# Designs tried in a protein design run: peptides against a protein of PDB entry 3WG5. Part 33

Target 1, 218 residues: chain A of PDB entry 3WG5
Amino acid sequence: LAKNIVYVAQIKGQITSYTYDQFDRYITIAEQDNAEAIIIELDTPGGRADAMMNIVQRIQQSKIPVIIYVYPPGASAASAGTYIALGSHLIAMAPGTSIGACRPILGYSQNGSIIEAPPKITNYFIAYIKSLAQESGRNATIAEEFITKDLSLTPEEALKYGVIEVVARDINELLKKSNGMKTKIPVNGRYVTLNFTNVEVRYLAPSFKDKLISYITD
Target 2, 218 residues: chain A of PDB entry 3WG5 as posed
Amino acid sequence: LAKNIVYVAQIKGQITSYTYDQFDRYITIAEQDNAEAIIIELDTPGGRADAMMNIVQRIQQSKIPVIIYVYPPGASAASAGTYIALGSHLIAMAPGTSIGACRPILGYSQNGSIIEAPPAITNYFIAYIKSLAQESGRNATIAEEFITKDLSLTPEEALKYGVIEVVARDINELLKKSNGMKTKIPVNGRYVTLNFTNVEVRYLAPSFKDKLISYITD

## One batch from the design tools (peptide; made by RFdiffusion4, then SolubleMPNN)

Design b1_p10_5_s4 (from b1_p10_5, 4 letters changed)
Fold by OpenDDE base, seed 5:
Structure b1_p10_5_s4 (fold): chain B 218 residues (1-218), chain C 218 residues (1-218), chain A 10 residues (1-10)
Amino acid sequence: as target 1 above (218 residues)
Amino acid sequence: as target 1 above (218 residues)
Amino acid sequence: SAIYPIELAS
């Protein structure tokens, strides 16, 4: 029985146009090899809205399931990371991670204080995040509260409220728990049942450019 | 039975004078071939009011039905995009898209803050957007709230409130769901019933100029 | 990190 390939890649740091390039590259490699899925280990404090929306689109256009895994313990899918997760085929979190805090901001003042977004922008992102949650059959009320209350959740809370699908300590537990689950959004117009019964895990390394950018932005 | 042609074209990015040229070109091609309809896949954050009004006029002058489709998932018909949609013969949205946030602004300050439009301008656009909604038999109260409350809606909300006509995952589902629907505004003075029973879908590519402009404005 | 709003151009 030919082993199904599952790719694992890491995306860490701020969400930017360079982060989009990472997502696109990783998903493209996994698509070319007809992988069963790709798991993206995500650790982000947030970033740019334009890059975030492009990443969501790229995930939803994927020929294969894209699993967002908030990993390792201590990582977060904060702000833009929450939108990306909600736009994906499956969300997993490791114990000791967090998700949420999605209130849009215009930026930071010179003193580091938040410049609040006007109601126009806030309402746009409320509609957008609710749409992602509704499409994926996830809790749209909590998704809205990620903005309106700037709510953050633990993995256990997020699972309980139907925001995420899996709490897993590592890749092996994730594969075991998600085996037989349906994707929360379609792959090529169809909901796919994940098959992780005989898989080879392949790790994708960041490119030299990815490493350099991470070094500059950290 | 001669296959009816349905054209599909994409318009992505800011609404500008160049975007008007794209709409005009695409609709003209479809008119020349006596197409059953043209579907415009729209993804826009908004743009210039002048270009928006010209696009609305061009759509309403079309010899064939013009369907605005907010696509793909993650796309938006924000601000100017909402006006364009409300001025069209049929509105469709993909799951995970949004519509609304139509409050006019004078622009952005150097710090990225919104420069609010004076009441005179805001009231002009309230009257304009209500007129588009009323003419197309769509929810004029919600259309006003797109400005006064800076409201944004999910596809499901927009469908529920009678702002849009179709929620569809892809072009095939759109054609299936909109088959037999009447246009929401007249085509050459008559409401047309769409016939998508035996259609050939033809994709129009952006011109070289369109690609270059998109690259520069992104 | 700031979610920079998409410039919702009017």
Scores: peptide ipSAE 0.055, ipTM 0.302, DockQ to the pose 0.231; fails the geometry check
Fold by OpenDDE base, seed 4:
Structure b1_p10_5_s4 (fold): chain B 218 residues (1-218), chain C 218 residues (1-218), chain A 10 residues (1-10)
Amino acid sequence: as target 1 above (218 residues)
Amino acid sequence: as target 1 above (218 residues)
Amino acid sequence: SAIYPIELAS
């Protein structure tokens, strides 16, 4: 019986064009192997909107389910990370992680103060994040509040509010809990029921370039 | 007669928070040495708006004149680079360089198409770039057109239109041509007349981190 | 951990 393969890869740090390349590479590998899914262990404080949007699109174009797993404990899917999660086929969070804080800002001033985004940008991202939530059958009201209230949620809150699908301590628990779940968005135009029965977990390592980028961005 | 010191540093690649750190480091070194000026050899396709705004602010807060020199030939001060230039005390360009193309975008789609910024963002940046031009006594109409027409200019055009102050082939010509010029914005609240008589040019090397970042972003 | 804003590219 051909073992179902599940890939696991880590993406940590700021969301940038390099992060997109990582997502693309990891998903492509998993696609090529006809994996049951790929789990992306995500830990991000946020990053670039463009890269985020591209990552979301790449996930949505995936030939296989992409599970965003906010991991390990202490990790966050903050800002851009929340959008990525909401754009994915399934969201899981480890205990002690967070999701949210999606208020777009133009950046930080030299004194570390936030440069506020004009209302128009904020409204754009409100519409966008709500769309992601709606498309994935997740709580669009809370998604909006990630911006309007700069809301951050615990895994338990996120699960309770219907923002995420799984709280899991580790990959094994994630696989166990998500087994038999339907993807929150389509894969190849269809909602896929995850089959994590008799899975082989394959860990993908970051490329040398990925490691270098992470080292610089930390 | 204490030689006037002019620092020269290179900033190449995308404008990011790391680019800000480079600017800050370079300017700080030059400030500490009470340099006559620092010349930043800039080659950028653009980058992050926040980093750009912070860089502009850092330049404006400089205790010494900061000259942005679009160099070498083939380089550009594109997008964010144009803002940085317009926020600086003096702009020079080498022959065969370009400035402009400041249309804000949300990013690039997966197919490489531009994700257009909403009009509100565009208008914000129009106002911002015009402000930079006005503050520096440069052509605010052309600055606006860098966005509205996605205008890019040659050094000769930029000089002609009053966007830049100097066209120079190299540092020596830049020093020669800019000698006796007033800064386009104040230094310590005063417009400074550049004195490049009997200058010692000191080149600043990128830090190891700077090199690593550049390697990753290229 | 500093939440990095969604940055607009210019």
Scores: peptide ipSAE 0.047, ipTM 0.571, DockQ to the pose 0.333; fails the geometry check
Fold by OpenDDE base, seed 1:
Structure b1_p10_5_s4 (fold): chain B 218 residues (1-218), chain C 218 residues (1-218), chain A 10 residues (1-10)
Amino acid sequence: as target 1 above (218 residues)
Amino acid sequence: as target 1 above (218 residues)
Amino acid sequence: SAIYPIELAS
């Protein structure tokens, strides 16, 4: 029996238009091969709102389940990363990772201090993050508090509060735990039951451009 | 008599944290050499608000006059570029360039449509751009309309409306026309009269990092 | 790692 394929790709660093290109490329490859799912190993401190919103839309338009996996230990899905996760079909976190801190800012001053966003921006992103949580059947109250309290959660807290679906140490444990779960949002209008029995894991490498951008942004 | 030095540097592309680093590097070099001024040849479609605000602050903190020159023909100081220009000691434009279109956006949707910023963001940037215009003795009404009407101006219109100080075809004409002008904002607390008699023009090349970033962002 | 809150494009 032909093994079902699960793709795994890494996205690390700031969320930018190039990060969108990475997501688009990775998901497109997995779609073309009719993969059972793609797992995105995400480690981000945040980034641009527009790129984030485009990534969320790209995930929502995916022909296959997209799993966001905050990995490895020490990684975070901070700010934009949380929105991306909440827009995905399934969220997993490794022990020793974090999620949250979603307060929008205008940026950093020369001294490194945060330039606060005006209340209307904050309210816009509150409405947006709550919509993502509600659409995915996740905790919309906590999603709001990711902004209003700049809340950050551990994997165990995030699981407990119904923000995420899986805590897993590695890809094997993730596949094991998520097997038989339904996606938290539809894939092509239907909730998909994940089938991770007899799967082949295929790792996608970053392109040369991806590596170069990472080197420059680091 | 030792020739007074005028530095010229190019900044092209999106306004990012790397663009800030370029501005900082170029201005610092010119400051260290006690240049009469630095001219930044600017061609930008816009970019990040935080990077823009940091660039404006860096210009305002400059120990020497910073002239923004929208150059060459076909270039623009769009969006963030207009704010940067309005924060500078003198603005020049070449024929066939544009300035304006300062409406803040959250970004672009997947289909390339603009995601509008909420009214509070728009109002914040209206207040900000008007402050830059007022501080520099430039047309604050037009500065507001760069946002509210998404207005773009030709060099001739911008000059006529008191948004900019010089229309010039090249560096030589710019130096000739701006000679004896006062800076539109103070340099170290004083308005400086530009002295472009017997000057040496020194071009600053982009660093290797600048070139690499440009290659990736293009 | 500096948390980059969601930044607006201008």
Scores: peptide ipSAE 0.081, ipTM 0.553, DockQ to the pose 0.327; fails the geometry check
Fold by OpenDDE base, seed 3:
Structure b1_p10_5_s4 (fold): chain B 218 residues (1-218), chain C 218 residues (1-218), chain A 10 residues (1-10)
Amino acid sequence: as target 1 above (218 residues)
Amino acid sequence: as target 1 above (218 residues)
Amino acid sequence: SAIYPIELAS
């Protein structure tokens, strides 16, 4: 019986237009091979709102389930990373990771202080993050508090509050725990039940361009 | 008599955090050498709102006059570039350049269509661009129309409407025409009269990092 | 050329 494939790729660093290109490339490869799912190992401090929205849209348009996995221990899905996770078909976190801190800012002043977003912008992102939570059947109150209180959660808290679906130490535990789960958003208009029985895991490496950009931006 | 120095540097491409680093480096060099002014030859299609706001703030905090020069012919100060120009001590444009098109967008969809900003965000940028125009004694009505009508102007129109101060074909003509002009915003709390009599022009080259980033982002 | 919106600070 042909082994169902699960792709795994890593996205690390700031969310930018280059991060969108990575998501698009990785998802496209997994779509072309009719994978059961793609798991994106995410570690991000945050980044750009437009890139984030485009990534969320790309995930929502995916022909296959996209699992966001906050990994390894010490990683975060901070700010833009939380929106991306909430826009995905399934969220997993490793122990010792974090999610949240979604308050939009306009940037940093020369002294390193945060330039606050005006209430109108904050309210836009509150509406947006709540919509992502509601559409995915996740905790919209906590999603709002990721902004209004700049809340950050542990994996255990996030699971307890219904923000995420899985706490897993590694890919094997993730596959085991998520097997038989329904996607939190539809794939091609249908909620998919994940089938990780007898799957082959394939790791996708960053492109040369991805490596070069990371080397310059890190 | 020690020749007063005018620095000239080029900033080309999208407005990003790296563009801020370029502005900061260039202005810092000119400040350290007590230059009469720095001229930034700007050619940008636009970019990020946060980087733009930080650049405007860096210009406003400059110890010396910062002149934005839209150059060469065919260049533009589009979108974020217009805000940067309006935040500067003096704006010049070469013939065949353009300024404007300041309507904020959230980004581009996968099909390349513009994702419109909500009215609340648009209104924030209207208030911001009008403040820059008012503070610099420039045409705030046209500044608003750069957003509300997505207006783009020629150098001749921009000069006629009181958006910019100089139309110049090259650096020498710019120096000649701007000599004796008052800065449109204060330098260290004072409006400065530019003195380009007997100045030495020094060109600043991009750093190796700047070249590498441009090579990857272009 | 549109001004791209706000960086969500992480």
Scores: peptide ipSAE 0.072, ipTM 0.618, DockQ to the pose 0.803; fails the geometry check

Design b1_p10_6_s1 (from b1_p10_6, 5 letters changed)
Fold by OpenDDE base, seed 5:
Structure b1_p10_6_s1 (fold): chain B 218 residues (1-218), chain C 218 residues (1-218), chain A 10 residues (1-10)
Amino acid sequence: as target 1 above (218 residues)
Amino acid sequence: as target 1 above (218 residues)
Amino acid sequence: MGVELEVLGA
């Protein structure tokens, strides 16, 4: 039976293989405890596409709902963060956050200029991000424009356009607003109705390794 | 006038944005001293494509020859390491090392299975690695097979097939064998003949940050 | 370990 426990964990910084390990660890802990959900407070400028795709797959394989919460105010789910959000069971944003800007880049030149991805790569990620949006019942047109127009949205715009499900100032408001919502993708092959009545919130701390990586990548 | 100085630096572990910083720092030091060349002792299982492309570009923009030396015995220039090598002015390998295995992957599944890259991505990297080989006068057919067959080569095979230029047991043998060789790509728009007669070898130590990153990524 | 693509947002 699902425990009335909701885990909250934080992922901050660039999306890398270490970020995958963080997602995996946090989701695994919540799965082992048969939590009602895990909320991942996400603040990322982007990162690796491979790590991103692995994270999306890990979320899709989760035995419990994974809620991506763009938090705190001033945070973003930029680039890879948008893909992760679109691959998750529910997206929430705090006021003063942003989502989008998903144009694939090959990197930065030594002078700081962006090296553009070839059209083939851009088109691949257009197809990929649209598939994530379609599978989750989110706005695939806007998902495409996150790449083609390098579009970024406010929480209000993202909600209005059907990219996200919740705008919430804090965890308590998120739990209140998302209570009774269905997951946008299946959990164990079924769309789950979230039950956030009388939940215990448990915060997961970063591991020592997580802290060390964050310190070095910042 | 070029000083009879050759720098030697080590890059070990995954290719990341930090590895780019290492390449940039090491090449910059050697450029500032107007060194005859820098030898980068490379041992990598691979890493990020963006970091790899940035490293290749940084090497191509170098004011001095950059020699990639797959070292020590037991080391590899796998995946991203092969691209870096093919983008460099000269490739050397120590006995007991390997090069190749360049199949683009999206990452690893949670069960350790490889997530294959879509054909469009694979084809992009085939074109890219072939261009590096062609520009450097190296075997573009084998470069393609590093991806399509996930081929890995011994130093003897790589030399035989025209992928690399030198097999050497140590720095002294490398300097001896590469003396009088032309760079496989231009330096400041010209193919340079290496002069390793009466050179001073200077070893560059990793920065504190380099050591810390290596420790965390290992 | 294969070549890993990075998708960085601008």
Scores: peptide ipSAE 0.053, ipTM 0.573, DockQ to the pose 0.749; fails the geometry check
Fold by OpenDDE base, seed 4:
Structure b1_p10_6_s1 (fold): chain B 218 residues (1-218), chain C 218 residues (1-218), chain A 10 residues (1-10)
Amino acid sequence: as target 1 above (218 residues)
Amino acid sequence: as target 1 above (218 residues)
Amino acid sequence: MGVELEVLGA
């Protein structure tokens, strides 16, 4: 039986316009090869909302399933990362990772204190994150609380609350556990059942530009 | 007759969280001294929407009139700067300045191309900028076109279209022309008639922190 | 430079 391809790529650091380019490049490669899916190993403290929204849109436009995997242990899908995850076809988390803390901030004051977003912005993001959760059949109440309570969850909590779909220690366990799962959002208008029974895992490396940008933004 | 105080401060560069701190500091100083107004000499290519919205809110909460002055010649109140201006008590522009180009972007691609904001974001900012214009009695149609057409205006055009209130070459001309004008938004619940007949102009300097931050963000 | 909205994690 011909092996299905699953791509794996890493995105680490702040969510920026360059992170969008990374997502776009990675997904495009996987699309071109008609991959069964791409897994993005995500570790982010957050970043730019605009870049985040573009990434979400790029994921939603993907011709193949995009799995966000909060990985490795110690990683976070914080803030923007949570939105990206909630906008994706499947969320997985490794033990010792976190998701949430999605309160929009206007930035940091010079003393390092958070400058709170005005209610209008907060409400916008509440509506947005709830929409992502609802569209993906994930817990919209918790999604809201990622903002209103600045909630952060463990993988176990996130799974329990229906925020994520998989807790996995590594790619192999992820593939094993997610095999036969349906995507939480449609791919080309249909919910796809993931088939990871006979897969070739291909790792994508960051481009030179990707490496440079991560260096500039970190 | 006791001289009324008018403060003048400069804000230059990208609109960031640090720019909010600058606005807050400058306005606070002027408030504490019961100034007739503060004039912010603004030159910005834009920046962060969140910081921008905070600045707008800070201006709207000001106990004294805040005049945004796009200055010097060659300066811009681009993008975020336009929103700030539209949220202020009075807008002035020097000859050779510009205002507008308010299309929300998600950032720049690695090739330097603009990553367009999704329609949802664009629509949000359209609504927001129109609200600012409407609340200030300024041209909401043009405000929208700052986004939809990525419109940029000269001082003369902006004045003609009712986007701004004053074209002035310098602070003295600004004070002269704006004397007797009412603020375009209320100050402490009332529209204030500016009295610049007998004023002492006090220049505020950037703090050390302000200088450092401008260096980091530019 | 466009209007950037940052959602920074705490």
Scores: peptide ipSAE 0.032, ipTM 0.371, DockQ to the pose 0.453
Fold by OpenDDE base, seed 1:
Structure b1_p10_6_s1 (fold): chain B 218 residues (1-218), chain C 218 residues (1-218), chain A 10 residues (1-10)
Amino acid sequence: as target 1 above (218 residues)
Amino acid sequence: as target 1 above (218 residues)
Amino acid sequence: MGVELEVLGA
């Protein structure tokens, strides 16, 4: 019996145009091989809005389910990472991770302080994050509070509030718990039921470019 | 007679946090050596707002005059580059360069189209760019139109409209033309008269990190 | 190329 393939790849660091390239490459590989899904192990403090929006769109255009997994313990899907998660087909978190803190900023001043975004920017991203939550059947009120209160949640809280679908310690537990779940958004216009009963896990390594960018941006 | 030192450094590519590091390093070197000025040869299509604002602030905090020189022919100080220029002590452009196109964007979509910024963002940057123009005694109306009309100007137009101070083909002509000019903003609370009568030009090379970042971001 | 907003600081 042909084993269904589940790809796993890591994305760590700031969300940039190069992070988009990583997402695109990884999803494309998984699409080409007709994978059952791809799991992206995400650890990000945040990053660029444009790259984030492009990543969300790339996920939404995926021919296969894209699972965002906030991993390992100690990782976060902060800011841009939360939007990416909310734009995905399934969100998982490992114990000891966090999600949220989505308030848009213009950046950091020389003294390291936040340069606040003007209200219209904030309102734009409130509308955007709420849309992502609503489209995925996730908690839009909490999604808004990720911005308005700069809220961060534990996996247990996020699960309880209906922000995420799975708390899992590792890939095996993730596969087990998500088996039989429907995607929170459509794949090619259809909600897909995940089938992880007879899967082969394939890990994708970062490209040389990915490694180089990570080395410079970290 | 101790020759006054003028430093020259190049900054090319997108405006990022790493570009800030380049500006900071170059200005710091020139400050430490009590240079008469530093000239930054700038060629940028634009970049990040936060990095841009930090660069402007770093220039404004400089202990010596910082001259932005849009160079070589074919270069631009587009978008973020225009703000940086307007935040500087003197702006020069080489023939065949451009300045302007300062409309804020959220970024580029996957198809390469612009994701427009909401009106409040646009208004924030209008206020900001006008402030830079006003503080430097430059044309605030044109500065606003760099955003509202996405206007780009030639060196000759920019000079004519009072956006820039010098059109120069090379460093020697720049030094000649800017000699005896007062800085458009204060240095340590005082407008400085540039003295380029007996100067030594010193070129600063990019660091290894600068080169690596350029290689990845280009 | 417009001023790109970085949304969402870490």
Scores: peptide ipSAE 0.056, ipTM 0.597, DockQ to the pose 0.835; fails the geometry check
Fold by OpenDDE base, seed 2:
Structure b1_p10_6_s1 (fold): chain B 218 residues (1-218), chain C 218 residues (1-218), chain A 10 residues (1-10)
Amino acid sequence: as target 1 above (218 residues)
Amino acid sequence: as target 1 above (218 residues)
Amino acid sequence: MGVELEVLGA
């Protein structure tokens, strides 16, 4: 019997291999406890494409719904964060957050200038982000424009354009609004109807290692 | 007048954005002094594709020849290191080193298993590594097999197959053997004939920051 | 911040 439990965890900062470990740990805990869902409070400027794709895959392999929540106000799901969101079972954003800016780059030069990705890479990620949007029934045209125009959206715009599913100010509003929604991608081959009636909210804290790496990367 | 100077610098460890900074710093120093060339003693198990591609681009933009030297014995130009080498003006290897193993991966799972790159990424890097080989007049078939077969070669094999240009035990032998060779890619639009007659060898040391980051990543 | 690709060796 699924416990009426929803986990909430925070992932903040650059997307790295360590961020993958965080996602995996958090989702695994929630899976083991047969949670109704896990909500990931995401705030990221972007990061590594490899880690991002691994995180997307880990979410898609999840035995429970993974809800990406761009939170708190002022946060963003920029770059890699947008891909992760589009790969998830449900996207929510808090007011005052942003999503998009997905242009692949090779990094920054010593002068701080962006090193552009070759067209082949850009085209790959266009195809990839469009596939994520299509598979999740989200706006693939806007997903492409997150790259081609380096577009960023507000929560209201993202909802309007069918990129995200929920705008919510806090976890309680998120649970209330998403209750009865179907996941945008399948969980174990089935689209799940979220049931957030009488749920216990359990917060997962970052590990000591998580805190240390965050400190080093900040 | 070009000074009869050859710079030698070491780059060891994972290829990261910091490694790009090292390459840029070292090449810039050598450029400013109008060196005949810079030799990069490379020992890497691989690293980030973005940093790798940036390094390749930085090498291709170099105002002087950049020689990648897989050194010392026991070292490798694995994964990202192979791409960097193939993007350079001349490749040398010391006996007892290796080159190849270029299969793109997304990273490692928590259990230490390799997360495979999607076919689209793999195909991109196949095309990329083949282009580097073709542009440098090196064996594009073997370059592809570095990915498709995860092939690794000895210096002797790499030389035999036309992947590299020199096998040398030390810097002095490298200078001697490469003297009079043409760069495999252009320097400022021209293929340069290396002149290592009566050269002063100048070693560039890692910065304090370089040492610190190396310590943190090791 | 763009998506950074990693090609990590085995």
Scores: peptide ipSAE 0.053, ipTM 0.532, DockQ to the pose 0.587; fails the geometry check

